Peptides against a protein of PDB entry 3OGK. Designs and how they scored, part 30

Target 1, 307 residues: chain A of PDB entry 3OGK
Amino acid sequence: ATPDRLSRRFPNLRSLKLKGKPRAAMFNLIPENWGGYVTPWVTEISNNLRQLKSVHFRRMIVSDLDLDRLAKARADDLETLKLDKCSGFTTDGLLSIVTHCRKIKTLLMEESSFSEKDGKWLHELAQHNTSLEVLNFYMTEFAKISPKDLETIARNCRSLVSVKVGDFEILELVGFFKAAANLEEFCGGSLNEDIGMPEKYMNLVFPRKLCRLGLSYMGPNEMPILFPFAAQIRKLDLLYALLETEDHCTLIQKCPNLEVLETRNVIGDRGLEVLAQYCKQLKRLRIERGADEQGMEDEEGLVSQRG

## One batch from the design tools (peptide; made by RFdiffusion4, then SolubleMPNN)

Design b1_p10_7_s4 (from b1_p10_7, 7 letters changed)
Fold by OpenDDE base, seed 5:
Structure b1_p10_7_s4 (fold): chain B 307 residues (1-307), chain A 10 residues (1-10)
Amino acid sequence: as target 1 above (307 residues)
Amino acid sequence: TALLEKRLAE
């Protein structure tokens, strides 16, 4: 489909999802200049899709100019922007979005690649937005944004229910968690093991409604921080946790209401048995092959036909 | 390994 054909057929379109590069691009099988530019679509949105409030670009090339045009064209009518595994933009583009789209509810840059110039975009969002419900820059590399801005967002956006972040030190997010009273989902952060201070995370207070969780680099020493509310956990993302098979078993046994589990094959057949035994409400299970699989001769760390 | 996987995903 072409942009012009879409607008002619659906002039009152409210939600648009575009998919660009195929999944093969993640394996460097697609030339860098293959295409998948959002530019012609943004032009069409600006001119002819005046009721569009939700935009989802997946694996597309997005420039700052594209974002600026989109921002100015939709302004406060834009409620959702998802830059899902996109590339080509800088934080200037994000700044334009949050500056002009002050009522945005969902902002996602998950797994996007960009050039970071500064942290102004998050600061601007913190200063002016009160509508945000979902903020997701999971699996991104922001180094210049402030956890204080995230705290401000949590304080000002009372409908904030889902936040996924990059590698913020979890201890820097204490204020954020305190402010995010309605938060149901959190992914990301960074747990850093400290042999000299094993209890440094034990005093973390999570939002009371938190039930979907994925803490990056969580090891067995940090895992107990979940135990007080493990029974209310509905979704676990353990893809980037540092848990072995037995650690999985320990945690799973404490999550009887688990509905969604995402993890690596390190869970093993044993972990799957425990999962089947204790998690009767499980709806979705995702097991990825980890890079460590090739080195693990331990049968427990492999999922076989038995599992 | 988890770190490497995360970097690959990013």
Scores: peptide ipSAE 0.018, ipTM 0.623, DockQ to the pose 0.188
Fold by OpenDDE base, seed 4:
Structure b1_p10_7_s4 (fold): chain B 307 residues (1-307), chain A 10 residues (1-10)
Amino acid sequence: as target 1 above (307 residues)
Amino acid sequence: TALLEKRLAE
């Protein structure tokens, strides 16, 4: 479909999702100039889609100019923006979005590639937004944003229920977790092993309603921080955890209400047996290949048809 | 390894 045809047929469209490049683009198999630019769509949104409140771009090329135009055109009517695996923009584009769309509820840039100029966009969001429900920059590389701004967002946005972040040191998020009283989902962060302080994470306090979780780089030494609320965990993302097969078994046994599990093949047939035994409410299971599978000849660390 | 695992999961 073309933008103009869409607007003519559906002038009162409220939600739009566009998919651009195939997955092969992630492996540099498709030239960047292949297409998938949002520009013509943003133009059409600005001119003719006056009721649009939700925009989802997946694997598209998005410029700062595109974001600026979208921001100014929709302003406080924009409730959802998802830049899902997009590229071509900088943090200036994000700044424009949060500056003009002050009532945005969902902001996602998960797995997007961008040029980071500064942390102003998150600061602006922290200073002026009280509507945010979902913030997701999972698997991104922001180095110039402040954990304090994230904490401010948690204090000001009382409906904040899902936050996914990059590689923040988890201890820098203590204030955030304390402020995020209604948080149900958290993914990301960084757990860093410290030989000189092995228990540095043991006093972490998570939000009371937290039930969907994915802590990056969580190893067996850090895993016990989940045990106090493991029974209320409904979703686990262990893709980037540093858990072996036996660690998976230990954790799974403590999560009888688990509904969604995402992990690597290191779980093995043994882990899957434990999962079947203890997690009777499981609805979805995702098992991905991991780097650890290369060179591993141990059957316990591999998922077979038996699992 | 974490970077490689991330790529594989994508």
Scores: peptide ipSAE 0.018, ipTM 0.621, DockQ to the pose 0.171
Fold by OpenDDE base, seed 1:
Structure b1_p10_7_s4 (fold): chain B 307 residues (1-307), chain A 10 residues (1-10)
Amino acid sequence: as target 1 above (307 residues)
Amino acid sequence: TALLEKRLAE
């Protein structure tokens, strides 16, 4: 597919998803000569796709210039931007997006690689946006953004329902959680074990509607913070949790309404049996092989044909 | 996978 052909065929296109270089059975939707760059698409969007409100780039090269052009072309008409596993941009590009697209509802940079210049983009978003529903920079490495800006976003964006972040210390997000009254999904953060303060996280108060959750570095000592609302949990992301097989069993038994589970091979056959027994509403299961499961001698932490 | 490995190694 070419940009010009798309716009001629669908001049009133509202949503566009482009995939760059494929992995596995995926298809490359851009010509090879473009090398996975979004530039020609952004040009076409700017010129001819005047009703486009949702843009999803997956595994593409995106420059700051591309983002700037897109931002200025779509302005407040842009409701969704997903930079999904993209690269080539800096936080200056993000700043342009949030500056010009004041009514953006979904902003995603999950698993994207970028050069971080500053935290201005998140600050600008916090200062001016009231429309945000989904913010996702999961599995990214932002070091210059402020949790205070995230709190401001939660306070100002009353429709905010899903937030996925990098490695914020979870205690720095207390204000965010308090402000995010309608939050249903949270992933990321950082739980840091403190031997001198074992109850460090026991007083965390989560949003009342929270039902999709993935806390990074959650170990068995922190896991009990979920127990008060475990029956409410519909989705768990345990990929970055530090739970062993028995911990999985303990948690799963407390989540009878679980619909989606993402975890590592450490769940083992035993964990899968427990899952089958207690989670009758399960719709999707993802099991990844983690580095820590490689070469493990403990059979309990392995998934076999039985599981 | 690479990100997971990095996180688990830290």
Scores: peptide ipSAE 0.018, ipTM 0.594, DockQ to the pose 0.403
Fold by OpenDDE base, seed 2:
Structure b1_p10_7_s4 (fold): chain B 307 residues (1-307), chain A 10 residues (1-10)
Amino acid sequence: as target 1 above (307 residues)
Amino acid sequence: TALLEKRLAE
């Protein structure tokens, strides 16, 4: 498909999703310069797709110039931008988006590769946006953004329901959680074990509606922070949790309303048996092969045909 | 940390 053909056929298109690089890119099998540039599509959007409010680029090359053009062309009409596993841009491109698209509701750059120049984009978003519903930079590394800006976003965006972040220290997000009264989903952060202070995270207060959760680096010592609301958890992302088989069993038993579980093969057949026993509402199960699969010394940490 | 870093590197 070509951009010009798309606009001619669908001049009133409101939502566009483009997929570039093949899945093999996930394994670094595809060179960065393979192709999949969004430039010709952004040109077409700017010229001919004047009702487009949702853009999803997946595994594409996106430059700052592309983002700037898109931002200026769609401005406050742009409600959704997803840079899903994209590359080629810097935080200047993000700044352009949030500067010109002040009514954006969904902003995603999950697993995208970018050059970080500063944290201005998040600050600008915090200062001017009140429409945001979904913010997702999960599995990214921003070192120059401020958790205070995230808190400001939560305070100003009353419809904010889903936030996925990188490696923010979870304690720096206390203000964010307090402000995000309608938050239903949170993923990311960083739980850091402190041998001298095992209760470090025990006083964390989560939003009352939180039911989809994935805390990065959560170990068995931190896991109890979920117990007060475990019964309301519907989705767990344990891909980056530091839980062993028995820890999985413990947590799963406390989540009878679990609908979606994403975890690694460390759950084992035992964990799957417990899951089947206690989670009767389970709809989706994703099990990834983790690094722990290489050292299969723990028989319980293996998912077989039995599970 | 190592697990996440590996994922980001891929």
Scores: peptide ipSAE 0.017, ipTM 0.601, DockQ to the pose 0.253

Design b1_p10_8_s1 (from b1_p10_8, 7 letters changed)
Fold by OpenDDE base, seed 1:
Structure b1_p10_8_s1 (fold): chain B 307 residues (1-307), chain A 10 residues (1-10)
Amino acid sequence: as target 1 above (307 residues)
Amino acid sequence: GLSRVELAKL
C-alpha cells in the first residue's frame, strides 16, 4: 500500500503499524524505492492523517528528520510511538519526540539500533511528561541515560505500568521501584553477582503490583528475590536469565498463576513437565533455541519432541 | 541462528 492511498481511504486513521519486511504475500505491494524508509509515511501523516495518535514502525529505517517531522506534526496528539527494531536515528530524534509530544503515553525503542549522542531525551521526558504508561527500550544500548531520570518519570507518571530497560544496575533502580507505585511490568536491568556480597540484591523492594517480570542476568543466587511475590507473577521473561533446568523447575513451581513464559531451551523437557504440572493458567510459551553457555550437549537442558 | 518456538495453549 502507498501512504497516499491509505490516507485517502482512511482519513480518520488513529493507529498505524508499518512493517519494513512485509509478509511474503505483501512483498510486491511495497515500492522498492521506499526501501523500508518511514519518510513517505511521515510525510503523509503530517499532511493528511490528522487524527493519528498511535504509530508503530517495525523494522523500518527512521531518521532524526523523520522523527522531528512526526513530532511536530502530531505534537501532543501523539500518544504512542513504537520504534520496534528500527534503525537510522540518533538520540536527537528521540529528544524531538519527547520535546514536542509531551502527552505521549507509550514510547518504545525495543531492539532498535541507534547512535547515542547523550541522555537528554530521557531527561526531557522526565522533566515534562506526566502521561507515560509504557516505556520500553529493552535490548538497547543506552549508556548515557540516568537512572535518576527514570525515577523522576516514575514519580511524575502515575499511570506508569510497564517499564523495560537496558543494562541498568538493579541497585541503581531502587529509587525507581519505590516511586513506580503502579508498575505491573518490569524487564531488563542487570544483576551482577558479587562473591563478596552474596546478599547484594536480597533487600530489593519491588512495586506491589509487579506481575510481569524479566530480570537480566538473574542467576540461581538472585532468583530468591522473586519468591515473596512469585504467586502473583503472570509473565516471566527468562530469555536473559542465567537459570539452569533445575532453577527453572524451582521458580516455575512457585508461580502457579503464570500465564506467559519466555525462556530458552535450557528449560528442557523436565522444566516443561513441571510447567504443565504447576502452571495451569499458562496461555503462551516461547522457547528460544540458543546455545546456552553450557552448550547444547546437556541433555537436561534440551527440549525434545516430548516437550 | 537462534530458532524460536512459540506455543499457545488453546
Scores: peptide ipSAE 0.028, ipTM 0.618, DockQ to the pose 0.046
Fold by OpenDDE base, seed 3:
Structure b1_p10_8_s1 (fold): chain B 307 residues (1-307), chain A 10 residues (1-10)
Amino acid sequence: as target 1 above (307 residues)
Amino acid sequence: GLSRVELAKL
């Protein structure tokens, strides 16, 4: 479909999702004539799609100019922006979005590649937004943003229910978790084992409604922090956990209400058996092969076709 | 290559 055809057919469009071509390498050069650039779509949105509230770009090239134009054109009418596995922008583009779209409810940059100039975009969001429900920059590399701004967002956005972040030290998010009273989903962070302080995370308090969780680098020593509320967990993202097969079995047994599990091959056939035995509400299972797991021949960590 | 197995409970 072309932008002009879309606007003619759906002048009152509320939600737009554009998908670029699947790439084996997510950031290979898109030919100029490929519909991978959002520019013509942003132009059409600005001119002819005046009721558009939700924009989802997946695997597309997005420039700062595109974001600036979109931000100014939709302003407070923009409720959702998802830059899903996109590239080509900097944090200046994000700053424009949060500056002009002060009532944005969903902001996603998951797995996007960008140039980070500063942390001003998150600070601006923290200072002016009270509407945010979903914030997701999972699997991104922000080094210049502040956990304090995330805490401010949690304090000011009472409807905040889902937050996915990069590699923040979890202890730096204590204030965030305390403020995020309605948070149901959290993914990301960084758990860092300290041999000299084995109970480093034992006093970590999670939001009471938390039921969808994915803590990065969680090992067997940190896993017990979930046990007090494991029965209320409905979704686990263990893709970046440092759990072995037996650790998976231990955790799964404590999550009888689990509906969604995302993990690696390390779960093994044994883990799948335990999952089937204890998780009767399971709806979706995603198993990925890690790049590093190709070499470990340990039979127990492989999901066979029989499992 | 990343092999993704997604099982939906029917």
Scores: peptide ipSAE 0.026, ipTM 0.611, DockQ to the pose 0.042; fails the geometry check
Fold by OpenDDE base, seed 2:
Structure b1_p10_8_s1 (fold): chain B 307 residues (1-307), chain A 10 residues (1-10)
Amino acid sequence: as target 1 above (307 residues)
Amino acid sequence: GLSRVELAKL
């Protein structure tokens, strides 16, 4: 479909999702006529889709100019922006979005590739937004943003329920967790093992309503921090955890209300047996092949047709 | 009219 045909057919469109080419193609020079660029769509949104509140670009090329145009065109009417596995923009584009779209409720950049110039976009968001419900820059690398701005967002956005971040040290997020009183979902961060201080994470206080969780690099030494509220956990993302088969078994046994599990083949048939035994409310199971699985001959770390 | 449209450009 062309942008002009869309606006003529659906002039009152409120939600738009565009899916581009496979990610592998995004890193190659894609001609504009291949439909990988959002530019013609942003032009159409600006001119003819005046009721559009939600925009989801998946695997698209998005420039800073595109983001600036979108931001100015929709302003406070834009409630959702998802840059899902997109590329071509910098943090200047994000700054434009948060500067002009002060009522944005959902902001997602998950798995997007971008050039990071500074942390101003998150600071601007922290200074002016009180509407944010979902913030997701999972599987991204921001080195120039401040955890203090994330804390400010949590303090100011009382409806904030889901936050997924990159590689923030979890201890830097203590203030964030204290402020995020209504947070139900958290993914990301970075747990860093310290042999000299194995208990460094034991005093972490999580939001009371937290029930969907995925801590990056969580190993068996850090896993006990979940035990006080494990019965409350409804979703676990263990894709980036450093848990072995037996660690999975230990954690799963403590999560009788688990509804969604995402993990790697390391769970093994044994972990799946434990899951079936203890997690009677399980609705969805996702098992991915880990990059490390090619080398472990351990029979316990493989999911077979039996599991 | 439709309030939500998903377009996949392959």
Scores: peptide ipSAE 0.033, ipTM 0.646, DockQ to the pose 0.023; fails the geometry check
Fold by OpenDDE base, seed 4:
Structure b1_p10_8_s1 (fold): chain B 307 residues (1-307), chain A 10 residues (1-10)
Amino acid sequence: as target 1 above (307 residues)
Amino acid sequence: GLSRVELAKL
């Protein structure tokens, strides 16, 4: 399908999702005619898709100019922008989006690759947006954004229900969690062991409605912070947790209402047995192979055909 | 009319 054909066929289109080809190993060798660029689509959106409120680009090449054009064309009518595993833009493009699309409800950049110039985009979002429901820059590398801006967003956006972030130190998000009264989902952050302060996370208070969670680098020493609300957990992302098989068993037993589990092969057949025993509402299970776990064929931390 | 379209670009 071509952009012009789409607009002619569906002039009142409200939601568009485009999927590009899988990322080539050599990103810099993608020819201009590869069809992975959003530019022609953004042009068509700007000219002819005046009712478009939701845009999802997956594995597309997106430039700052593309984002700027999209932002100006849709302005406050844009409710959803998902840059899912995209590349080619900088934080200047994000700044344009949040500057012009002040009523955006969903902003996603999960697994996108970009050049970070500054943290202004998140600051601008914090200063002007009150509509945000979903913010997701999970598995990204932002070093120049402020956790204070995230707190401001939580304070100002009362409908904020899902936030996924990169490697923020969890203790820097205490103010955010306090402000995010309606938050149901949180993923990311960074838990860091400190031999001098073994209980540094024990006073961490999560939002009362939190039921979908994935804390990065959570080990067995930090896991107990979930126990007070484990019974209300419906989704766990343990892909980046530092839990062994027995730790999985311990946590799963405390989550009888678990519906979705994402974890690594370390759960093992034992963990799957425990999961089947205690989690009767389970709807989806995702098990990934860790790169480091591929070499240990003989350890119990492997899922066999029995699981 | 159709309000949502998902396109896979090959």
Scores: peptide ipSAE 0.034, ipTM 0.645, DockQ to the pose 0.023; fails the geometry check

Design b1_p10_8_s2 (from b1_p10_8, 8 letters changed)
Fold by OpenDDE base, seed 5:
Structure b1_p10_8_s2 (fold): chain B 307 residues (1-307), chain A 10 residues (1-10)
Amino acid sequence: as target 1 above (307 residues)
Amino acid sequence: GPSRVELARA
């Protein structure tokens, strides 16, 4: 479909999702006036889709100008913006979004590639938003944003239920977790092993409703932090955990209500057997190949046809 | 084409 055809057919459109080509080919193979670039769509939104409240761009090229135009056109009517695996913008574009769309409920930038100029966008969001429910910049690299702004968001946004972040030191998020009383999902952070202080993270306090979790770089020494609430965990992301096969078995046994598991092939056939035995409510399983995981199918740390 | 459009009305 083209932008003009969309508005003619659906003038009262509330939700729009656009999927572009794979990132590696987008800038060479997709015309600027259609498809891979969001510009023509943003123009159409601004002119003819005045009831649009949800926008999802996946693998699209998005400029700061596009974001600025979208922000001003939809303003407080925009409830959801997802920049999913997008590229071409900077944090200035994000600043425009949060400045003009003060009632935004979902803001996602997961796996997007952008230029980071400053942390003003998160600060602005913290200062003015009280509606946020979902904040997701998982698998991104921000170095200039403040964990204090995350804490402020948690304090001010009473409906905040899902937060996914990059590699913040998890101890810097203690204030955030304390403030985020209704948080159900958290992914990201960074657990950093300290040989001199092995119990560095043992006193972390998580939100009481937390049931969907993915802590980056969690090893076997940090894993026990989950044990007090493991029975309430429904979704577990172990893709970036540093757990071996036996560690997986240990954790899985403590999560009888697990519905979704995402992990690497290090889980092995043994881990899958344990999963089948203890997790009777499992609905979705994702297994990715780890970078260092090689060997025969019958070896530990590999998933074979037996699993 | 290189892109897909998914949409929902009010």
Scores: peptide ipSAE 0.028, ipTM 0.625, DockQ to the pose 0.024
Fold by OpenDDE base, seed 3:
Structure b1_p10_8_s2 (fold): chain B 307 residues (1-307), chain A 10 residues (1-10)
Amino acid sequence: as target 1 above (307 residues)
Amino acid sequence: GPSRVELARA
């Protein structure tokens, strides 16, 4: 499909999702005429898609100029922007989006590759947005943003229900969790084991409505912090947890209302048996191969065709 | 017409 054909056929389009190259083709150079660039689409959005509220680019090339044009064209009418596994932009482009789209409800950059110039975009978002419901920069590398801005966002955005972040130290997010009273989903952060302070995370207070969770680098020593509310957990992301098979079994047994589990092959057949026994509401299971598991074919942490 | 369209350029 071409941008001009889209606008002609659907002049009142409110939501657009564009998918670029499939994962299998990610290693190939994108020809200029492939349509992997969002530029012609942004031009069409600006000129002819005046009711568009939601934009989702997946595996597209997005420049700062594209983001700036989109931001200015849609302004406060833009409610959702998802840069899903995109590349080609910098934080200047993000700054333009949050500066001009002050009523944005969903902002996603999950797994996108970008050049980080500064943390101004998150600060600007914190200073001016009160509409945000979903913020997601999971599996990204921001080094120049402040957890204090995230706390400010939580305080100002009363409808904030889902936040996924990069490698913030979890203790730096204490203020955020206290402010985010309606938060239902949290993924990311960084749990850092301290042998000299084993109780480092035991006093963490999570939002009362939290039911979808994925804490990065959570090991068996940190896992007990979930036990007080494990019965209300509906989704677990354990892809970046540091749990062994037995740890998985322990946690799963405490989550009888689990609906979605995402984990690594380390769960093993045993973990799957426990999952089937205790999690009767399970709807979706995702098992990925861990990067380090390529050599551990002989360990109990393998999911067989029987599991 | 539909308010939502998904396009794949794979």
Scores: peptide ipSAE 0.027, ipTM 0.621, DockQ to the pose 0.023
Fold by OpenDDE base, seed 4:
Structure b1_p10_8_s2 (fold): chain B 307 residues (1-307), chain A 10 residues (1-10)
Amino acid sequence: as target 1 above (307 residues)
Amino acid sequence: GPSRVELARA
């Protein structure tokens, strides 16, 4: 379908999702001459889709001009924007979105590639938004944003339930966690070992409702910080954790209510056996190959057909 | 009519 055909067919459309990489059944829905650009869609949104409140672009090219046009056209009516594995924009585009869409509830740019000019977009979001429920820039590289702005967002957005971030030092997020009283999901951050301070993370306090978690670079020394609330954990993302097979077994045994696990093949058949034994509510399991683990064919930390 | 549509490009 073309953008104009979409608006004519569905003038009251509230939610739009566009994928840059088609499945076989969805091939040629977007004309080839438009490539992966969102521009023609943003134009149509601006002109004719006046009830659109949710936009999801996946693997699309998005420019700052596209974001600016979208922001101004939808303004406070825009509730959800997901830039999922997109590219082509800078933080200026994000600034436009948060400046004009002050009632946005979901803002996602997970795995997107962009040029970072400054941290103003997060600061602007912190200063003006009170509606945010989901903030997700997981697996992105922001170096110029402030953890203080994230804390401000947590204080001002009482419906904030899910936050996924890049490589913030976890200790810089202490204020954020204290402020985010209703937070249920957190992913990202950075845990950094310090030989001179083995107790570095022992006093880390998580939000009381936290039940979906993925801490980047969490090793066996940091893992005990989860033990006080392990029984309430429903989802674990261990893809970027530094846990061995035995560490997985230890943690899994403490999470009897686990519903979703994402991890690497280091869990091994042993870890999967422990998972089956202790996690009777498990609904979804994702196991990926670690890049560094591909050469370890004879190691115990491998998932076989048995697992 | 429908309030949600999913599209994909070639």
Scores: peptide ipSAE 0.025, ipTM 0.598, DockQ to the pose 0.052
Fold by OpenDDE base, seed 2:
Structure b1_p10_8_s2 (fold): chain B 307 residues (1-307), chain A 10 residues (1-10)
Amino acid sequence: as target 1 above (307 residues)
Amino acid sequence: GPSRVELARA
C-alpha cells in the first residue's frame, strides 16, 4: 500500500497502524521505498487524513522531523501515538509531540530505541497535559527524566489508568503511586536488593485499584509487598521478575482471580499445577524462554508437555 | 469507510 492510495480510499480514517520490518532489519540500510520510514506517511497524514486521531507505528524508522510534522499537523486532535519498537528519533521529537498535542490520551514508546537529549518532554507533558490515560515507555532507558514529573502527571491526569515505565527506583515512585488514584496497571520500575534494609519496600503503598502489575527485578524478598492486594490481581507480568519456581507457586496461590499470567519457563510444571489449582479464572498464559532457563532440562523450572 | 486500518509492509 502507498500513502496516497490510503488517503484516497479512506479519507475519514481515524486510526492508522503501520507495521515495518522485524527489528533485526531496522539497523540495516532500508531504502525509503521499502516502507521502513514513516516520512511519506506523515506527509500524507498532514495533507489528507484530517480525521486521524490515533497513530501506531510498529518497527518503523521515525525521525524527529517526522514527529514534529505529525505533532503540528494533528495538534490537539491527536489522542493516541504509539511508537512501538521504533527507532531513529530523539527526545526532541517527543518534546514536539507533547508540546503540540496537549490532549493526547495515549503515549507509547515501548521498546523503542532513541537518543536521549534531556528530560524536557516528560516535564512538558507534566506541566500541560490533563488528558493522559495511558503512558508506556516500558523496556526503555531514560536516565534524564524526573520521577517528580511522573507524579505531577498522576496528580493532573485524573483518568490515568495504565503506566509502564523503565528503570525507576520504585521508592522514587511513592509520590506517583499516592497521586495516581485511578491507576489500574503498572509495569516496570526497579526493585533493588539492600542487604542492610531487607524490608525497605514493605511500606510501599499502591493505588487501590491496581490489578495489573509487573514489577521489574522483583525477588522473593520483595514479593510480599503484593500480598495485601494479591486477591484483586488480575494480570501479572513476571517476565522480568527474579522469582524461582517455588516463588511462583507462593505468589500464584495468593492470586485466585488471576486472568492473565506472563512468565518464563522457570515456573515449571510445578508452577503450572499450582496455577491450575488456584487460578480458575485464568484466560491467558504466556510462557517465554528466558536466557537463564537455557540448559535446565532436568530442573523443576522447566515447562514440559505435562504442563 | 472504515475508521481503522492496519498496514503491514509487503
Scores: peptide ipSAE 0.034, ipTM 0.694, DockQ to the pose 0.023; fails the geometry check

